# Ledger of designs, part 136: peptides against a protein of PDB entry 2FGR

Target 1, 331 residues: chain A of PDB entry 2FGR
Amino acid sequence: SSVTLFGIVDTNVAYVNKDAAGDSRYGLGTSGASTSRLGLRGTEDLGGGLKAGFWLEGEIFGDDGNASGFNFKRRSTVSLSGNFGEVRLGRDLVPTSQKLTSYDLFSATGIGPFMGFRNWAAGQGADDNGIRANNLISYYTPNFGGFNAGFGYAFDEKQTIGTADSVGRYIGGYVAYDNGPLSASLGLAQQKTAVGGLATDRDEITLGASYNFGVAKLSGLLQQTKFKRDIGGDIKTNSYMLGASAPVGGVGEVKLQYALYDQKAIDSKAHQITLGYVHNLSKRTALYGNLAFLKNKDASTLGLQAKGVYAGGVQAGESQTGVQVGIRHAF

## One batch from the design tools (peptide; made by RFdiffusion4, then SolubleMPNN)

Design b2_p17_4_s2 (from b2_p17_4, 14 letters changed)
Fold by OpenDDE base, seed 1:
Structure b2_p17_4_s2 (fold): chain B 331 residues (1-331), chain A 17 residues (1-17)
Amino acid sequence: as target 1 above (331 residues)
Amino acid sequence: MEKLLEEALKKFLEELN
């Protein structure tokens, strides 16, 4: 058996021009280009093409030294893999988020990412953003001529919130075509949760595609998230993303991404545009900068996710500008 | 497009029940 220690420390200076009070926030933030993490992983060859694996990964908060502690809530899996693909047991990215966030050119972190994978409805479940699940079993197929898929089920274990009796149950999956420069995927998921102590289904459908032209990459996402409440109207959000990236001078990458969040329950839109640059000092160390603009219309209160500085909302209809400049180091 | 997404999601959920 082999055990590998791995990680990323990503820390930045961040600024946002508005918080919920309309005041600026600035300071030392984390995870601007990649989520900071510490992990252990390993594999064992069992013979006959079968392998066992484990993966334990937690988030690092470099600004406060993990003052709230360290855990393996990013991933804590044991797996079997072989010609049949891979089966995983334990907390992980759900298959839908694992695949469909791969089209986000900002790696689902910092002030620039696609924010569609969100708790849009004040869901009371811990993972109502549709990103991860506890008690998860996942299966990932091999790639067959470009075609691949992933499926997941998370047990609710009779967890209750208010009158909701199946909180945390997840079922979902994706189908994809990954061949050379092309990637395209369809993801579907349902998660059981509660809103206001009442049973609620979080339904999600996501389409993603990307094409690598060599000189540039284009990427897009289309998503609908719907919180179906037992009592009250549905809370529906349609999210759209289009992004482009290009290598610069052999050591850099520039990224531009636009997203639109059409929040149907409040008849309000938010527009996000982000410019990012990564400069590789080595294979393991990079400097980066992100500049994001978020325009809320009408009743929209979305905020940029400057983790470690300010990740809350703003006043309804307010615009927010964010900046991150940081160092990413991988080991 | 929105209707197509809603129909696809509905069909998926119906197959799970």
Scores: peptide ipSAE 0.021, ipTM 0.546, DockQ to the pose 0.011
Fold by OpenDDE base, seed 2:
Structure b2_p17_4_s2 (fold): chain B 331 residues (1-331), chain A 17 residues (1-17)
Amino acid sequence: as target 1 above (331 residues)
Amino acid sequence: MEKLLEEALKKFLEELN
């Protein structure tokens, strides 16, 4: 048996040129290159190729010292693994987000990531971004000649919001091919939630692919998210991402990523482009910089996610520029 | 340098609309 303490402290100076009032925001932010975290994990060999595991992980907010408290909401799982793969019980990334966010070159973190995994409809559920779930059972297959899959189900436990029942129920999974330089995946998920106190299904379809050319990596995502409402019509967003990364000088990595968010319910698009650089001072410590541009059209009000500084929206049709410069330390 | 990059990226985003 083993127990490992691990974590990341990632803190940055961040700037955005516009908030909801059109004013600039700046300060000390968190999680610009990787989400800051503290965790405990361990495994026990049970013999015969069977292992037990646990994983407890919470977010760290270095700017305020976790003023809102500490919890294990990132992951709190017990697992069994073996030749059959891995079964996990407890709050975690849902299988769809765990796999499909791997194609985001900004690792679903900071001002540069793909923002498709979002609550597009003011859903009232706790996890209506499709990233994590409470009461989750998940299963991950081994890799069979490149082919792999993951499946998950989260119990709603009869949670209600307004007239909506089954809130927090998740069902989803992915199939993938991971072999050498190629990765490709298809994910499907449905989550039960509420919008305006009324039952709503959050349906998600995501296709991801990447190819590593050695000198550079290309990555892409195609996603549709649809909040199916009984009243008021569907809230549909089509999200697209294309990114490239390349190693620089043996110690650095440059990243460029574009995303388009076609918000059908408001007939409005948003364009995001991000340039990122990571400079490794060691295996554990890096400096980084991100520069992101978000252009909202028409009724779109999306904002860059400068966590700890400003993560709100902007005025309709406004553009936002964001910068993060920070230190990431892993232990 | 940041302003030049901002201007270049703004122009790029304008072409994508």
Scores: peptide ipSAE 0.006, ipTM 0.403, DockQ to the pose 0.012
Fold by OpenDDE base, seed 4:
Order: C-alpha cells, then sequence, then structure tokens
Structure b2_p17_4_s2 (fold): chain B 331 residues (1-331), chain A 17 residues (1-17)
C-alpha cells in the first residue's frame, strides 16, 4: 500500500474593474492557474490485476488559510480498478465534468475558464453547476484503441427542497475518443434540483474536442444547459468555447480562449476572451498571468471568477476586465 | 447546431425515462 500526500498552492494578486456596484476590486486571490488543493491518495494491489484506491482532496484558500474550514469536497472516493476499468464510490467530479472540462485550456479555474458548467437558474441544489455530486457511483472504462467512456449515478437519498423530490440525483456519462493528438467527447447528464422550491431538471449536453498540432493545441466546447422547470418555462443556455495554446521558449505556455454564453431565458449574450501565460520556473513552480475581458450584453450580469477577490456578477450589460498574476506551486 | 443539441438531449432524456 502507498499513501501520497499531494497538493497545489496557487495564490495571485487579482484585479477586476467592476463589481455589482460598478466599483473595482483587487487583492490576493487563489486558484488562478490551478485550483489550490491538499490531497491524500493511495493504492493497494489486491493481486490478480485488482487494485483498491482512495482519494481525499480538498480546496486550499491560501489568502485566508482556509478560514471557512477544510473538507474533502473536491473528491472523497474509494475505488476498485483493474482490467475492467475503475469503479469509484463517493463525492467526485461527475463523469461529464471530469471529461468535458479537460478541454478547457484554463483548467476550469481563475478568470479565464469556460464557465458553461454553471448554475444558470438559481438552482437550490448544492451542485447545480453540474461539476460534482454527492453520493456518486462512477465507472470509467479502460481506453480501447482510443475509445473510452464514463458513467455516473448519484443517489438523491430522498432529499427534498420545497415540493421538489429527488434533489441531487444525477445520471450521466460520456463517450470519448482519445488517440494521440486527438481528443473528442460527447457528454450527457441530467440532475434533479429545485428552483423556487419547485422540481427542476438540469439537463446538459456537451461536445468537446481538441487537437495537438505539436506547435499549438486547439480546443473547443459546445454545450447546452437547460433547467426544465414545471412552472415558469425553461432556462436554457448555449455555451461555446474555442481556445488555442502554444509552448513558448520551452518553459512557457501561452493560451488564448474565447467563450460565448447565449442565455436564452433573458435573451442575452456574454462574451469572454482570456489571454494567459504560464512560465515554468521548475517542474513544480510556475508564475502565471491572466488577462480576461467579459462583455455582457443586454440583461447579462456575468462576472469573472477572481476567487478570493470577487466572483460575483456585474450590472446588466456591463463589461468587466480582470487580471491575475500569481504563483503556482505543486507538491 | 442548437437544434441538433436539443434533439440529442431530447433523445437522451427519452431513453432515460
Amino acid sequence: as target 1 above (331 residues)
Amino acid sequence: MEKLLEEALKKFLEELN
């Protein structure tokens, strides 16, 4: 049996030019290039090609020293793996987010990431962003000549909110082809939640693809999220992302990513463009900078996710500029 | 593209029910 302690401390100076009041915010933020984390993981060989595993991972907030506490809400799984693949029990990334966020060149964190995995409808469930689930059973296939898949089911445990039952139930999965420079995936998920105390299904479909040309990588996402409400009509968002990354000078990486969020329920679009640079000082330590522009149209109020500084919305139709400059250290 | 996503999502949900 082996136990590995691992983590990332990622802390930055961040600035956004507008908050919900139209004022600037600045300070020390976290998780600008990678989510800061502390984890324990281990594997036991059980013989016959079977392995047991555990994974416990929580978020670190380096700006305040985890003033709100520490937990293993990022992942808390026990697993069996072998030639059949891997079965996981416990809170984790749902299979759809685990696979489809891999196409985000900003690693689903900071001011640059694809923000499609969101609670678009003021859903009252704990994980209405479609990223993680409690009470999750997941299965991941091996890779068969490029083909792979993942499936998950989360138990609701009779959780209710208002008149909504089955809150927190998740069912979803992906199919993918990963071979050399090419990756492509289709993910489908449904999560039961509540909006305004009423039963709501969060339906999600996501298509992702990337290709590594050696000199550059291209990546894209197409997503539809629909909160199907029994009363009040559906809240639908179509999200699109296109990104490129390239190595620079053997020690750096430049990233450019564009996203469009077409928020149908409010007939409003938001445009996000982010330029990022990572400079590797070592295998474990990097400097980084992100510059993001978010343009809200009409009734859109989206804000950049400058975690630790400001992650709220802005006034309707307002644009926001964000900057992060930080250090990422992995151990 | 939007219609294709909606159709695919609809089919998926119909198979789950």
Scores: peptide ipSAE 0.022, ipTM 0.467, DockQ to the pose 0.011
Fold by OpenDDE base, seed 5:
Structure b2_p17_4_s2 (fold): chain B 331 residues (1-331), chain A 17 residues (1-17)
Amino acid sequence: as target 1 above (331 residues)
Amino acid sequence: MEKLLEEALKKFLEELN
């Protein structure tokens, strides 16, 4: 049996030129290159190729010292693994997000990531961004000549919001091909939630692909999210991403990523462009900088996620510029 | 592309119901 303590502390100075009032915000933020975390994990060899595992991981907020407390909401799983793959029980990334966020060159973190995995409809469920679920059972296949898959089901446990029942139920999965420099995946998910106290289905389809040319990597995402409401019509968003990364000088990495969010319910688009640089001081410590530009059109009010400084929206049709400069340390 | 995504999602949902 083994137990490993691990973590990341990532803290930055961040700036955004506009908040909801049109004012600038700046200060010390968190999780600009990687989500700050503290975790425990371990495995037990049970013999015959069977292993037990546990994983407990929570987010760290270095700017305020976790003023709102610490929890294991990032992951709290027990698992069995072997030649059959892995079964996990407990709160985790849902299979769709676990696989499809891997194509985001900003790793779903900071001001640069693909923001498609979002609560687009003011859903009242705790995880209406489609990223994680409580009460989750997941299964992941081995890799069979490149082919792999993951499936998950989360119990609603009769959670209700307004007239909506089954809130928090998740069903979803992905199929993928991962072979050498190539990765491609299709993910499908449905989550039960509520909007305005009424039953709503959050449907999601995501396509992802990447290719590593050695000198550079290209990555892309195509996603549709649809909050299907009985009253008021569907809230549909089509999200697109294209990114490139390249090593620089043996110690650095540059990233450029574009995303488009076509918000059909408000007939409005948002464009995001992010330039990032990571400079490795060591295997565990890096300096980084991110520069992001978000252009909202028409009724769009999206904001860059400068966690710890400002993660709210802006006025309709306003553009926002964000900067993060920080230190990431892994242990 | 949008139509293909919608069709794939529709088929998925039809299989779940």
Scores: peptide ipSAE 0.016, ipTM 0.518, DockQ to the pose 0.011

Design b2_p17_4_s3 (from b2_p17_4, 14 letters changed)
Fold by OpenDDE base, seed 1:
Structure b2_p17_4_s3 (fold): chain B 331 residues (1-331), chain A 17 residues (1-17)
Amino acid sequence: as target 1 above (331 residues)
Amino acid sequence: MEELLREALERFRKELE
C-alpha cells in the first residue's frame, strides 16, 4: 500500500469594485487559480488487476489558517478499481460536475470560472449547486476507444426540510468521447431539494466540448438548470461558456473566457468575461493574475467569486470588475 | 432516468427554438 500527502496553497491579493452596497472590497483571498487543498490518498494492489483506494481531501483557507475548521468535504471516498472501471463510496464531486467542470479553463475557482453550477433558486439543500453530494455511490467506466461514462446516486436518507422528504437525493451521469485533441460530453442530473420548505427537483443538462489545436485550446459549455417546484413556477437558467487558452513562451499560459447566464425566472442576463495569465516559476509554483468583468442586466445580481474577500452579489443591474494576483504552490 | 433524459432534451430543444 502507498499513502501520499498532497496539496495546493493558493493565496492572492484580490479586489472587486462593488459589493451589495456599491462599495469596493479588497484584501487577501484564496483559491484564485486552483482551489487550495490538503489531501491524503493511497492505493492497495489486491492482485488480479483489482485495487483498493482511499481519498481524503479538504479545502485550505490560507488567509485565516482555516479558522472555521478543517474537514474532508471536498472528497472522502473509498474505492475499488480494475478492468471494470472504478466504484467510489463517499462524498465526492458528482459525476456530472466531475466531467463537465473539466471544460472550465479557470478550474471552477476564482473570479473567472463558469458559474453555471450554482444554486439558482435559493435551494435549501447543502449541495444545491450541483457540484458534490453526500452519501454518494459513483461508478466510472474505463475509456474504450475514447468512449467513457460516469454514473452516480446519492441517498437522501430521509432528510427533510419543511414538507420535502427526499432532500439530498441525487441521480446523474455523463457520457463522453475523449480521444486525442478532442473531448465532448453530455451530462444529466436530478437532485431533490427544497425551496421555501417545499419539495423541489433540481434538473440539470450540460454539454461540453474542447479541442486542443496545440497552439491553442478552445472549450465550450452549454447548460440548463431548472428548479421544478411543487408549488410555484419553475426557476430556469441557461448558461453558455466559450473559452480559449494558449501557451506563452514555454513557461506561461493565457486564458480568455466568456460566459452568459440567462436567468429566465427574472428575465435577466449576466455577461462574464475574464482574462487570466499563469506564469510557471517551476513545476510546482506559479504566479497568476485574473481580470474579470461581470455585467448584470435588469434584475440580475450576480457577483464574482473573490473567495476570502467578497463572493456576494451586487445591486440589480450593476456591473462588477474583479482582479486577483497570487501565488499557487503545489506539493 | 430515460424519462428525465427525454424531458431534459425536449426542454433544451424548446429553448433553442
Scores: peptide ipSAE 0.009, ipTM 0.463, DockQ to the pose 0.012; fails the geometry check
Fold by OpenDDE base, seed 3:
Structure b2_p17_4_s3 (fold): chain B 331 residues (1-331), chain A 17 residues (1-17)
Amino acid sequence: as target 1 above (331 residues)
Amino acid sequence: MEELLREALERFRKELE
């Protein structure tokens, strides 16, 4: 058996030029390159190729020392694994987000990530961004000649909001091909939630692909998220992402990513472009900088996610510029 | 792209109903 203590402390100085009032915000932020975390994990060999595992992981907020407390909301799983793959019980990334966020060159973190995995409709469920779920059972296949898949189901446990009685139920999965420089996957998911106290389905379809050319990597995402409401019509967003990364001088990495969010319910688009650089001081410590531009059109009010400084929206049709400069340390 | 995604999503929903 093994038990490993692990973590990341990622803290930055961040700036955004506009908040909801049109004023700048700046200060000490968290999780600009990687989400800060503390975790425990371990495995036990049960013989015959069967292993038991556990994983407990919570987010760390270095700017305030976790003033609101610590929890294991990032992951709290027990697992069995073997030649059949892996079964996980407990709160975790849902299979769709676990796989499809891997194509985000900013690792779903900081001011530069693909923001398609979002609550687009003021959903009242705890995880209406489609990233994680409570009460989750997940299964991941082995990799067979490149082909792999993951599936998940989360119990609603009769959670109710308003007249909605199945809030928190998730069903979803992906199929993928991962072989050498190529990765491609398709994910489908549905979550039960509520909007305005009424039952709503959050449907998601995502296609991702990447190719590593050695000198550079290209990555892309295509996604539709639809909050299907019985009253008021569907809230649909089509999200697109294209990114490139390249190693620099053996110690650094540069990243450039563009995303488009076509918010159909408000007939409004937002454009995001982010330039990032990571400088490795060691295997465990890096300096990084991110520069992001978010252009909202028409009724769009999206904001960059400068966690710990400002993660709210802006006025309709306003653009926002964000900067993060920080230190990431892994242990 | 939008229409293809919409059609795929609608098929998916119908299978889950």
Scores: peptide ipSAE 0.006, ipTM 0.427, DockQ to the pose 0.011
Fold by OpenDDE base, seed 4:
Structure b2_p17_4_s3 (fold): chain B 331 residues (1-331), chain A 17 residues (1-17)
Amino acid sequence: as target 1 above (331 residues)
Amino acid sequence: MEELLREALERFRKELE
């Protein structure tokens, strides 16, 4: 049996030039390169190739010392694993997000990440961004010659919002091919939620691929989210991402990522472009900088996610520029 | 591409019903 304490403390100075009022925001933010976290994990060999595991992980907010408290909402799982793969019980990344966010060169955090995994429709469920779920059972296959898959189901436990009676139910999965420099995945998911107190299905399809050329890596995502409402019509967003990263001087990494969010319900697009640099001071400590530009067109009000400083929207049709400079330390 | 994605979603939904 083993128990490992692990974590990341990532804190930055961040700036965005516009908030919802058109004013700048700046200060100390968190999780610019990696989500800050504290976790415990361990495994027990049960013999015969079977292992038990646990994983408890919560987010750390270095700017205020977790003044609002600490929890294990990032992951709180018990698992069995073996030649058959892994079964997990507990709150976790849903299989679709776990796999498909891996193509995000900005690690699904800070001002540069792909923002497609989002609550696009003012869904009233707690996890309507499609990233995590409570009451989740997940299964992950081994890798067979590159082929792998993951599946998940989350119980709604008769959670109700308004007239919706299955809020929080998730079903989804992915199939993937991971072999050498190539990764490709297709994910499908449906989550039950509510919009305006009415039952709504959040349907998601995501295609991801990456190729590592050694000197550079290319990565891409294609996603559609559809909040299917019985009344009021569907809220559909098509999200696209293309990114490249390259090692620099043996101690650094440069990243460039573009994303387009085509918000069909409001017939409005948003364009995001981010340049990032990570400088490794050691295996555990890095300095980083991110520069992001977000252009909203028409009725779009998207904002960059400068966690700890400003993560809200902007005025319709406004552009936002964001900067993060920080330290990431892993233990 | 949008049409293909929509069709895939619709098929997926039908399988879940």
Scores: peptide ipSAE 0.005, ipTM 0.418, DockQ to the pose 0.011
Fold by OpenDDE base, seed 2:
Structure b2_p17_4_s3 (fold): chain B 331 residues (1-331), chain A 17 residues (1-17)
Amino acid sequence: as target 1 above (331 residues)
Amino acid sequence: MEELLREALERFRKELE
């Protein structure tokens, strides 16, 4: 068997011009370009094309030294893989988020990412953002002439919240075409949760696509998230994203991404635009900067996610500007 | 590929209605 220790330490200085009180926040933040992490992984060749694997990964918070402790909540899987693909057992990214977040040019982290994978309805489940699940079984196919797929199921284990008795159950999957410069995917998922102590289904549909022109890459996402409630009506959000990235010289990358969040339950929109730059000092070390603008309309209160500094909302209809400048080091 | 994309867009459209 082989065991590899790996990780990323990503720490930044961050600023947002408005919090919930209208005041600025600034300080040392984490995970601006990539999520900081520590992990162990390994594989064992079992012969005949079969391999066993494990993956243990937890988030690192460089600003406070993991004051709240360390865990393997990012991923804790054992797997079998071969010509049939890969089966994973344990907490992980759900298949839908694993595939569809790959179209986010900001890697689902920092102040610039697509924020569609969110708890839009004050869901009371632990993972109501649709990103990860406990008690997860996942299967990923090989790539067949470009076509590939992933499926997952998470057990609720009779977790209850209020009158909801199947909280944490997940079922979902994606189909994709990945060939050369082109990628396209469709994902569907349902998660059972609770809102206000009442059983609620979180339904999600996501379409993603990207094309690499060599000199630049274009990427897009279309998503609907719907929290289906028996009382109070459905909470529906339509999210849209369009992004472009390009290499700068031999050592840099510039990224521009726009997102629109149409929050139907409050009849309010939010617009996000982010400019990012990464400067590679080496294969392992980079400097980066992000500049993000978030415009809330009407009753929208969304905030940029400056992890470690401020990730809360703003007053209804207010705009927020965020900046992150940091160092990313991979090992 | 085109058929898959068309189907995906159609499903998405139906869900958005």
Scores: peptide ipSAE 0.008, ipTM 0.476, DockQ to the pose 0.013

